# Designs tried in a protein design run: peptides against a protein of PDB entry 8HF1. Part 297

Target 1, 320 residues: chain A of PDB entry 8HF1
Amino acid sequence: NVMLYATKPTEVMVSFPHQEQVLTVTRLISAEIEKFYVSLDLMNIGVQPIRRSKSLQCLRDPSKKSFVKQLFNDFLYQMKEYGIYAASIAIISLIVEFDIKRRQAETLSVKLMHRTALTLCEKIRHLLVQKLQDMTYDDDDDNVNTEEVIMNFSTPKVQRFLMSLKVSFADKDPKDICCLVFVERRYTCKCIYGLLLNYIQSTPELRNVLTPQFMVGRNNISPDFESVLERKWQKSAIQQFRDGNANLMICSSVLEEGIDVQACNHVFILDPVKTFNMYVQSKGRARTTEAKFVLFTADKEREKTIQQIYQYRKAHNDIA

## One batch from the design tools (peptide; made by RFdiffusion4, then SolubleMPNN)

Design b2_p29_3_s3 (from b2_p29_3, 11 letters changed)
Fold by OpenDDE base, seed 1:
Structure b2_p29_3_s3 (fold): chain B 320 residues (1-320), chain A 29 residues (1-29)
Amino acid sequence: as target 1 above (320 residues)
Amino acid sequence: SEDLKILEENRKIFEEMLKEPIYEEIPEP
């Protein structure tokens, strides 16, 4: 088993405080989404023609309302887990998705539903951007992408993640860096990618050191919505990472599908490790000498995280 | 005003976290 002779990465943990306080803007946005759900449930969009394509799990929602709710629930999760700054990027992904769905709408009622969702997303975007601007005296939109704004409007998890990158990669040769960042959700990849681009550009020590890319897992729920563009992007991103033109790759479950990625010196698990398979596969990418496998945990979950890692280590040793 | 207080508190928590090593080794059992 070739995995047995790989240098075991150093397993390290980054702790962060549990965020108990909720911003007023976050409460307001959550309340607007809940009001929208009530209105959405009252919308009569009629019986949608079921396209006979067996592959579309989206065929199971004849109302297409569950998909709209899923996107907003994913946004609410990202806003809670990553903060207001990350949410300002995440909302753009919803705007893009609902605009596509609005244009693809076969009925006026479905078109109106997606238009209403878009109107809410634009309102949310304005609320988020306005809140980010409250920290900048200058009305220039470019000023919301400063290191200070990014840090202040990020959750403790994201703050510690950004600091981990700064500490690990400041003044290093870009060629010596091969970093993976694992996140749970597809939309988190794009959100954290956008956040990292802005953070790297605002942080002189990381400028021209880190070149991020992202790769999203196959959407098993809606494989037909994997645009030809997204598949091209994935192939291009992987190739750039192989060629060393990118040195940090943000991934969801994609590595479970056997994507051949080079041996990495850093593997960050930004979200909780939920499965033994995720643990083994992600850890198995940290193969260089002195490779680090970095876990993020809330302080309240530190002991639980350690015990889970011990169970995974034991299970891995029993099969190795 | 309330959000500014929360942000200032979060900033203080962040500054305190910077005083500690960012990486903790996961001990062997």
Scores: peptide ipSAE 0.413, ipTM 0.892, DockQ to the pose 0.767
Fold by OpenDDE base, seed 3:
Structure b2_p29_3_s3 (fold): chain B 320 residues (1-320), chain A 29 residues (1-29)
Amino acid sequence: as target 1 above (320 residues)
Amino acid sequence: SEDLKILEENRKIFEEMLKEPIYEEIPEP
């Protein structure tokens, strides 16, 4: 019995410089959101009816205000971690979500709260788009989706990620590519997906090479809140990836052990590896002989990242 | 604008990053 030593994926690191300087538009948007939080705390939305779901787990339905703050906090995180270009895509998801919540509002006060949040999102969207346009030298080309604009308004992490894709996949056969991109947050999947669609379309060497999809992990905590549309999208995205119609999948969770995803040749961890389980499960998807497991780290966190990986390697070898 | 200076500095950093290998192998300890 030749134990085919499962070839361990090559672990590689991509370093990126720390960005100390914050754009004026980012500071302005952050200040507008903080002003909105003060206003939101003063809003009287009344006592919300506790929806007693019959199932015993009293998951405290987060207050309608807490949900609004969570979405804006997630947006602020994306703007900081991925840049203004990614934020311009992320804000659209907030607009859609607040419009749904506005339409589903049971009271006028709750409807007004979501309308105020929506108005702020439209203001933020305008500020972001205007800033992206200020760099287009051609006054007449409303096309903010060029490679140059995407790169200039992305964080160093995202710039290095896009460069890594270009170097790794330029002019390759799409059939030879099976790539996973792991991100920490659910909404990051969609904004990075939108960013990649625009980047791939603007990059001739990738346009017919990479076909991205995204999958939001099953919210095991609340299957009842998954829209029928989200479930259909997830099933379709998984099927497209299995059929090879998509060759790059963005995921916010390690695809549950039962999602038989093909052996991937590239696994990108775009956000920091926070747990040993995340390390093992994500690395375990890089199963081809020449598979790469790619980690992203700020230069200032490089040594800490290396030491953490050594600890995870040791712990993995002690269990194996 | 202050933002233009930041973007120009970021561009220079990006151009220097293009001269370096993208992937660094994490050695075995």
Scores: peptide ipSAE 0.413, ipTM 0.889, DockQ to the pose 0.798
Fold by OpenDDE base, seed 4:
Structure b2_p29_3_s3 (fold): chain B 320 residues (1-320), chain A 29 residues (1-29)
Amino acid sequence: as target 1 above (320 residues)
Amino acid sequence: SEDLKILEENRKIFEEMLKEPIYEEIPEP
């Protein structure tokens, strides 16, 4: 009986200061979105024809305005939790989504609603990009994708995350790296992926070391809204990670049971661990020798985070 | 700009954070 001592991953914590100060640009953007919500509530989109999608899920009228608000609320969350640089990437995803919805609009009123949302997104994008440019001392280098700009316009959480990647992976062999990054929200995967691409490209020590990919968890709620393209992308992303063509995978916490992801040597939990199942599932991916399970916490929440981890450890030992 | 002051303060905080160990072991109870 070789008790495979399942080498328990080393559980480590990364603390970050709470950012209390809110940038004026963030306040302006938030105020513009709130004004847009007032206007959106006043918009008469009429009775929308019930698209009999092949799935019996009638997209009811309230769902169209609700979807627009959800995307902007998700954007506001990205801007708050990850910073202005991440927000500049997140807004592009909204532009793409609203342009698709605008083109798919069956009525002039719905088309106009999505057009108004797009106009707001372009205004927000402009405000964000201008703010990123304000810190480039060199008038000649319009490159907002430098390590310095990314770091300066990221939240302390993201700064510490990027530092953790640099310290952990600088000048390592790409083959020795198998990293998972867990985030709470689907849209965060794309946002952090875009941020990491730019950061890795701007960081010589990581440029040929880390190859990121992202996996959007299947929302069980609407398998029909997963474009054939998104499903193909997910399969391709998983396969690239399995084949070692990608060595860092960004995942939403809703990994479907059954995505067999390889044993990883690093697992980063970028957002708070909200459930025992998330703890067990994510920690259970750190299976290599000397694997690290990395948790991020605000300094103010450090003790609460530690106590929560002790509760999860206890609960895990009681089931084992 | 007010935002430049905030960014400079954030930079100082970041520079202080660079002096601290990134990884803290979560002790076993």
Scores: peptide ipSAE 0.414, ipTM 0.888, DockQ to the pose 0.816
Fold by OpenDDE base, seed 5:
Structure b2_p29_3_s3 (fold): chain B 320 residues (1-320), chain A 29 residues (1-29)
Amino acid sequence: as target 1 above (320 residues)
Amino acid sequence: SEDLKILEENRKIFEEMLKEPIYEEIPEP
């Protein structure tokens, strides 16, 4: 039981300033999504055919509109919490999803709905990429994946996270690193993975040190085929991490879903710890003698975060 | 642009944060 064998890792906090100012591009994208929601609500997609193998999502929303809104709301969250660079990666996942849904559409009206969503995603992608390019002073290097671009277009949380990786792992032996990064949302795993790939490639001190991988939780009521592919990919990713072919794993609440990962020397909690179970399970993976359990907090929430950790420590000591 | 000013301000904040220790130990209560 992970609770009973929790090692005492060093618990550390990384504070980051609150970003009050919102980029014009972020406001523009948010406004375009809101306009799209108005249009989406006016779309008559008709009664959807009752297929025997309806996903539970198709049972919850016969119009499939709530799923479209959920993906855009998740994107808006990622853009706000991780920045426009992360959003440029996140939007690709929406493009892929809406293209799949467009191809799988049972009716012309549903196909058109997903096509309209896809068109909006392409517009958003263009706006994001254009904004990333505006900071490249060298007209000749269309490379929006530099350390400078990644850092400048990331939120303070992500900046401090990337800095913490650089400070912790620069020029280390890859075999001595076993790192978990916990995020709240499943889509964030892939977004942060893509960001880390680009950051590591642009950072010489990390390029041959960190090999990232990600895993997504099992609870995706994806179509059976997508769920099989996701499960195969997840198993492969976990195996690569177990074999040491990857030394940094990004995951969302995966331990709560009963996915067993190896003992790690670093555990990063990039998003707020919302539950005692998340605290105990994630902390319980930091099992080496020098293991670090790293929490991220906004400066304005620092005291609240500390008090919450004290409550979790107390509750853990009362059960252990 | 307004965004360039925001990004430059964020850059300054980032550069200031580079001068400080990244990790703060959470004390025992």
Scores: peptide ipSAE 0.378, ipTM 0.869, DockQ to the pose 0.842

Design b2_p29_3_s4 (from b2_p29_3, 11 letters changed)
Fold by OpenDDE base, seed 2:
Structure b2_p29_3_s4 (fold): chain B 320 residues (1-320), chain A 29 residues (1-29)
Amino acid sequence: as target 1 above (320 residues)
Amino acid sequence: SEDEKILEENRRIFEEMLKQPIYEEIPEP
């Protein structure tokens, strides 16, 4: 019966200004991806053999083209929502994915498609890294991974998130920290993880305080080698978090998949809460006496976010 | 450059954000 006295976490909000101005490099990259989509639609990849997966879930093997577009759309989302610094990390995940798919290609046409996508990713990576370097004031320090560069090339949402971490955890005992960070998209987990590693390393007050890990939701699409590696990584990451070897865990909708994560003292919802289930599950992880449940909202969406939280609170009280 | 002006404005916005409390409590209705 002790589970009923779940101390309600303190629900707090972090607001961030809307960034209206878009960098020229971001516009250029977006235009190059759109040109690539036109070219991709014109590519003849031939009739692909339907792999009869024995499992009755005919998960529509997304057309090999649809998968390529999905990855670039996810990248465009990350670049827009998190900034060009995060995008410079996110593009590496696409490079890895397209290189794997290029090597696994059963036909020359499919191999060429993934090669073309990979070439575009390398161009995008170069444009992003060059832009990060060009704005490092000190000609002498080729290090694009400074706190200043990370902040300047991040969106206001990410800036306020990093500030929230610094304010909450500066000079604390790592053992007293159990933090979850929820993001909407699985690919954002890796991107924000890479960003946090660099930010923590560049921030003396956090360097020996925060040890991040990430969990990616199960890819229901492909039982391929990647899914086995992802499952192994996920299991290892969860174990490190349980053992206290990691004290900050970045998650997507992984809690919906029945992954048992320990009770936390901080839960950050970096992206908008889209479902009642997400609200209840994520809030339900903030169970310590001083637990904080932190929501991020654009200033323009602040009132709408508050009203949505009131609706979720009401719905939760009606079920309890 | 146009991008330098954007980044300088972003820095200004960031400096203004530093003056604001990071957490706002969501009141109970």
Scores: peptide ipSAE 0.449, ipTM 0.908, DockQ to the pose 0.829
Fold by OpenDDE base, seed 4:
Structure b2_p29_3_s4 (fold): chain B 320 residues (1-320), chain A 29 residues (1-29)
Amino acid sequence: as target 1 above (320 residues)
Amino acid sequence: SEDEKILEENRRIFEEMLKQPIYEEIPEP
């Protein structure tokens, strides 16, 4: 019995400074979203009740307004946690979602609501892109997707993440790389994926080394609302990662859904580890020789993060 | 602009981060 000593992954931490300063563009965007919420609350989005009740009382569907607010709140989170460059990508996902909902709108009032949300998203996109352009010193290259622009307009967390990728994977053989990146939120997967595509393309040492893919978790709340396209995308993304056509996979809570992802040599936890299950499952994917399990923490939360990891290690040893 | 000052400070912070090791081992208890 060769006890294959399952080589425990090396647990490492990446610390980043807390960013307290908020850009004027971020404040402006937040204020525009707040103004929009006030206007949204005043909108009469009466749904015709399917039921035969004779009363012409247009039932307000608060769920439609709530969903619009959720998407903008998620966007505000992306902008805060990942920076304005990531926000410039995240806003495109909102534009796509609101355009779909605008086209699917059964009433003029709902159509107008989604149209107003789209108009705000386009304004936000313009403000973000303009701010990214203002710092391009090179008059000739309208390319806001340079390594410098990405780094300058990313949060310290994202900066350190990109640096960790560069240091870990620069000029390596793509076949030697099997990397997972875990994020908390579904929308973060697409945002970080878009950011990584641009960063890898702008970074010669990574351009032919990293091929990213993303997988969004199933919305457990409404599997019926998952488009057939999203399910096909998930299956395709997993298969590409299994076949080695992608060597970096961005995931949100996918392990809790029983998706069997390969054994990896690098596992990055970009957001705080909130549960013991997430710790065990994500760490359990770092199974190759010399595998690294990488945790990201703000400097202010470093000690708290270390103590939380000690608790998880203890709990894991008590059940193993 | 206020944003230019923020971005310059962010650049300074980033340059200081470049001098530090990226990976820290999580110590054993």
Scores: peptide ipSAE 0.451, ipTM 0.907, DockQ to the pose 0.842
Fold by OpenDDE base, seed 5:
Structure b2_p29_3_s4 (fold): chain B 320 residues (1-320), chain A 29 residues (1-29)
Amino acid sequence: as target 1 above (320 residues)
Amino acid sequence: SEDEKILEENRRIFEEMLKQPIYEEIPEP
């Protein structure tokens, strides 16, 4: 029971400026997705066969359209919250998922729907990659995965997060590091993981210091839809983190499900803390003597964040 | 381009952030 451990990590905050200016490429991509939604709503995919899973809960198979919209909405969120570089990684996950769904399509109409979504994802990928390349002044190095490109095309939140990692872990012994990074959304775990792999590889001070992994929360909708591959991957990632073969774990709501993650010296909350349970459970993982619990906040929300943390501290002390 | 101006402003903001301590302690109430 994570609640029983009175962990007293040092609670620290990382502030970042809110960027109100939106890149033209971001506006273009958003407009293309909106046009696609109009087209998607007009698509007649017919009555989808209700896969009656034998478990009595008629989980209304979310309309195959609803799933497509969810993935693009998650992508739009990632592009807004983490930037164009993160979006270039996030779009690959959509491409893979829509290609699987296209191949698994039971009807021509559903196959066409997923094909159209896939075509849009490829267009978005090209727009993102082109924008990343246009800012590489050096014609010679087609490497869009440099520290400079990552930083320039990331949001201030992600920039400050990467700086926080550099300041905290530069030239440290990998064995002395046990870091958790919490994000709100399932798909953000993989996106930030891909970003961190490229950043760590481009940053000499973090190369061979940080070895990231990610955990994707179980799909609350049905454990039966969790691919055997996803379950194997989760078990492998957890085991690597337990064995010290990975020292940075990116998580979403996974801790709420009682996954036994070891005591860590750093816990980063990259997205806003929305619930008391998230606060207690994530903070409860920062258990070493010098453990840090790091919150990220926009400058405009700093006071609100501090007041929310005071409320959570009070509520935690009243239960302890 | 408009995007280049936005990115240049983002770089400037980032450089100013580098001058500040990255961690701020959340005081005890």
Scores: peptide ipSAE 0.452, ipTM 0.910, DockQ to the pose 0.826
Fold by OpenDDE base, seed 3:
Formats: structure tokens, sequence, C-alpha cells
Structure b2_p29_3_s4 (fold): chain B 320 residues (1-320), chain A 29 residues (1-29)
């Protein structure tokens, strides 16, 4: 009985410097969102009928204000964690969501609330795009999607992630690549996907090498928010990844629950590993020979991250 | 501008990062 020692993936760490300095545009956007929250709290949208969805015990705030605040808080997180370039993509997702909610509004007051949120998103988008354009020396090239602009307006975390992809996959055969990128938040999947599409197009060494896809896990999607189009996209994205037509998949933590994804040679954990289950499930996807399990950490958190990994390794060995 | 100084410092940090190996192996305890 040759116990095929399941080749444990090589665990590697990518450190990035902590950025303490905040751009003026980021401060302005944050202040505009906080002003909007004060205005939103003063809005009387009336008593909304409590739709008891039979299955989800989630106390849906009948005001729908909590959902609006959640989307803007997710945007603020993405702007802080990934930078201004990523934020310019993330704001488009908010525009789409608020336009859907505006069209589905059952009352004029709710319609007006979503319209006000949409107007703020359009203003934020303009501020972000204008700041990206300020670095394009060529007045005529409206193309804010260059490698230079992407890198300069990304956080050190995202810069190191993109560098890691370039070093790992430059000029490789696309068939030899099976890469997973785990992110914590649902909306980060779309944001990082859009960023990667633009980065790959601007990077000759990756243009014909990496084909990204993204997947948002079903269980975190309230059935009421999952459009037929999004469900079709998710099915197509998984199938393309299974068929090898896509070789890089961006996933939220929900891939942990039961999506049969192929054995990968690279697993990137872009956001901090918060749970032992996330560690085991994500590491368990790195199953090929010479598979790499890549963790990202701020330099200030390096020691804490290493200690957490040792605790998870110990706990995993005690269960095995 | 203040933002130009931030972007220049970010560029310097990026250039220093290019001199270092991207992957660090996490040692066995």
Amino acid sequence: as target 1 above (320 residues)
Amino acid sequence: SEDEKILEENRRIFEEMLKQPIYEEIPEP
C-alpha cells in the first residue's frame, strides 16, 4: 500500500508595506458618504411591508436603509483595501444595484432614496475617473486602463498581487495554469476581475496566458437578488474553468461550500485568513504536484500571520 | 500637491519592492 502522501502544497507568504497616507480624493469620497448617511437617517421612507420570506430568518431591515449603507460600506472597504483604481470599478457595481432597486421600488419614497444613492455613486465615479485621468500625460488618451495607472492607483497589496501573477505566469502555457484567488467579500470578486482583465490586456507577458473568471457563491446571494443573468454567468464561468477555457478563478469564501472546482496548482488568499475552515478548505484546493498556497500579509502583521498559520497547521495535524 | 507626494512615495516603495523576492517560504516551526 503506497500511501500516496498527498503532496502538501508549499505555503508561501507575500508581504506588503502598510500604506498610512490617504489620497485627498479618498477623504473627500468618505466625507460625502458620511454626509449621505446623515441625510439617509433623516429620510422618512414610511413603514415598508415586512415581506416574510419563509426560508431566510434574516431580519431584513424593513427600511431598506441598512442595505444601502452596507453597499457603501463595502465600497469604502474596497477603496481602502484595493485602492482608487479598484474603487472606480467597484462603484459601477453599486450603480447597477441601485438602478435595479430604483426600478423595483414599491413606493415613491423608496424610489427617491435609491435615486439619491445613485446620484451620489455617479458623483463618486466622476471624482475617481478624474483622479485617474490626472496621471495620463496625454490629454488625448482617455485610456485610464494602462499598467502604469493600475499600479500607481492600487494599494501595495494589489501591486504585490499583480507582481506575483506576472512572476508566476509570464510566458507560461495557459494549460499548465489552474489558479484560484480567494477574496472575503462578494463585490470584491467583480472588482478584482475587472482589474485583472485590464491588467492582463496591458501586460504582453500575460495577455495570452491568463484568462480570468469570477464566481460569487450562491449561498450568500439572497435568491431575490440573484438575477437570471448572474446565475447564467456563474454556471458559464464554472464550466469555462472546468473546461480549461478559463485558468484563473476569483472566488468569495462561499466556494468553500460544495463547488467542485478542479485541483489547482496556485491558490492565492488575497484577504486575511479569518477562520480555520477557510484555511483548510482553500489549502485543500491546492492539490497538484508543486502546488503553491499563497498568503498575503501586511508587514506590520507578518508575525501575527505566521503564528496564526502555525496554529492552523497544528490544528489540522491534530485532526488528520 | 499632497496627492503627488503620496504617489511619488508609493512609486519609491514599489521600486524597492521590485528588488526583493516576491515569495517568502513560511518555515516549518
Scores: peptide ipSAE 0.455, ipTM 0.910, DockQ to the pose 0.820

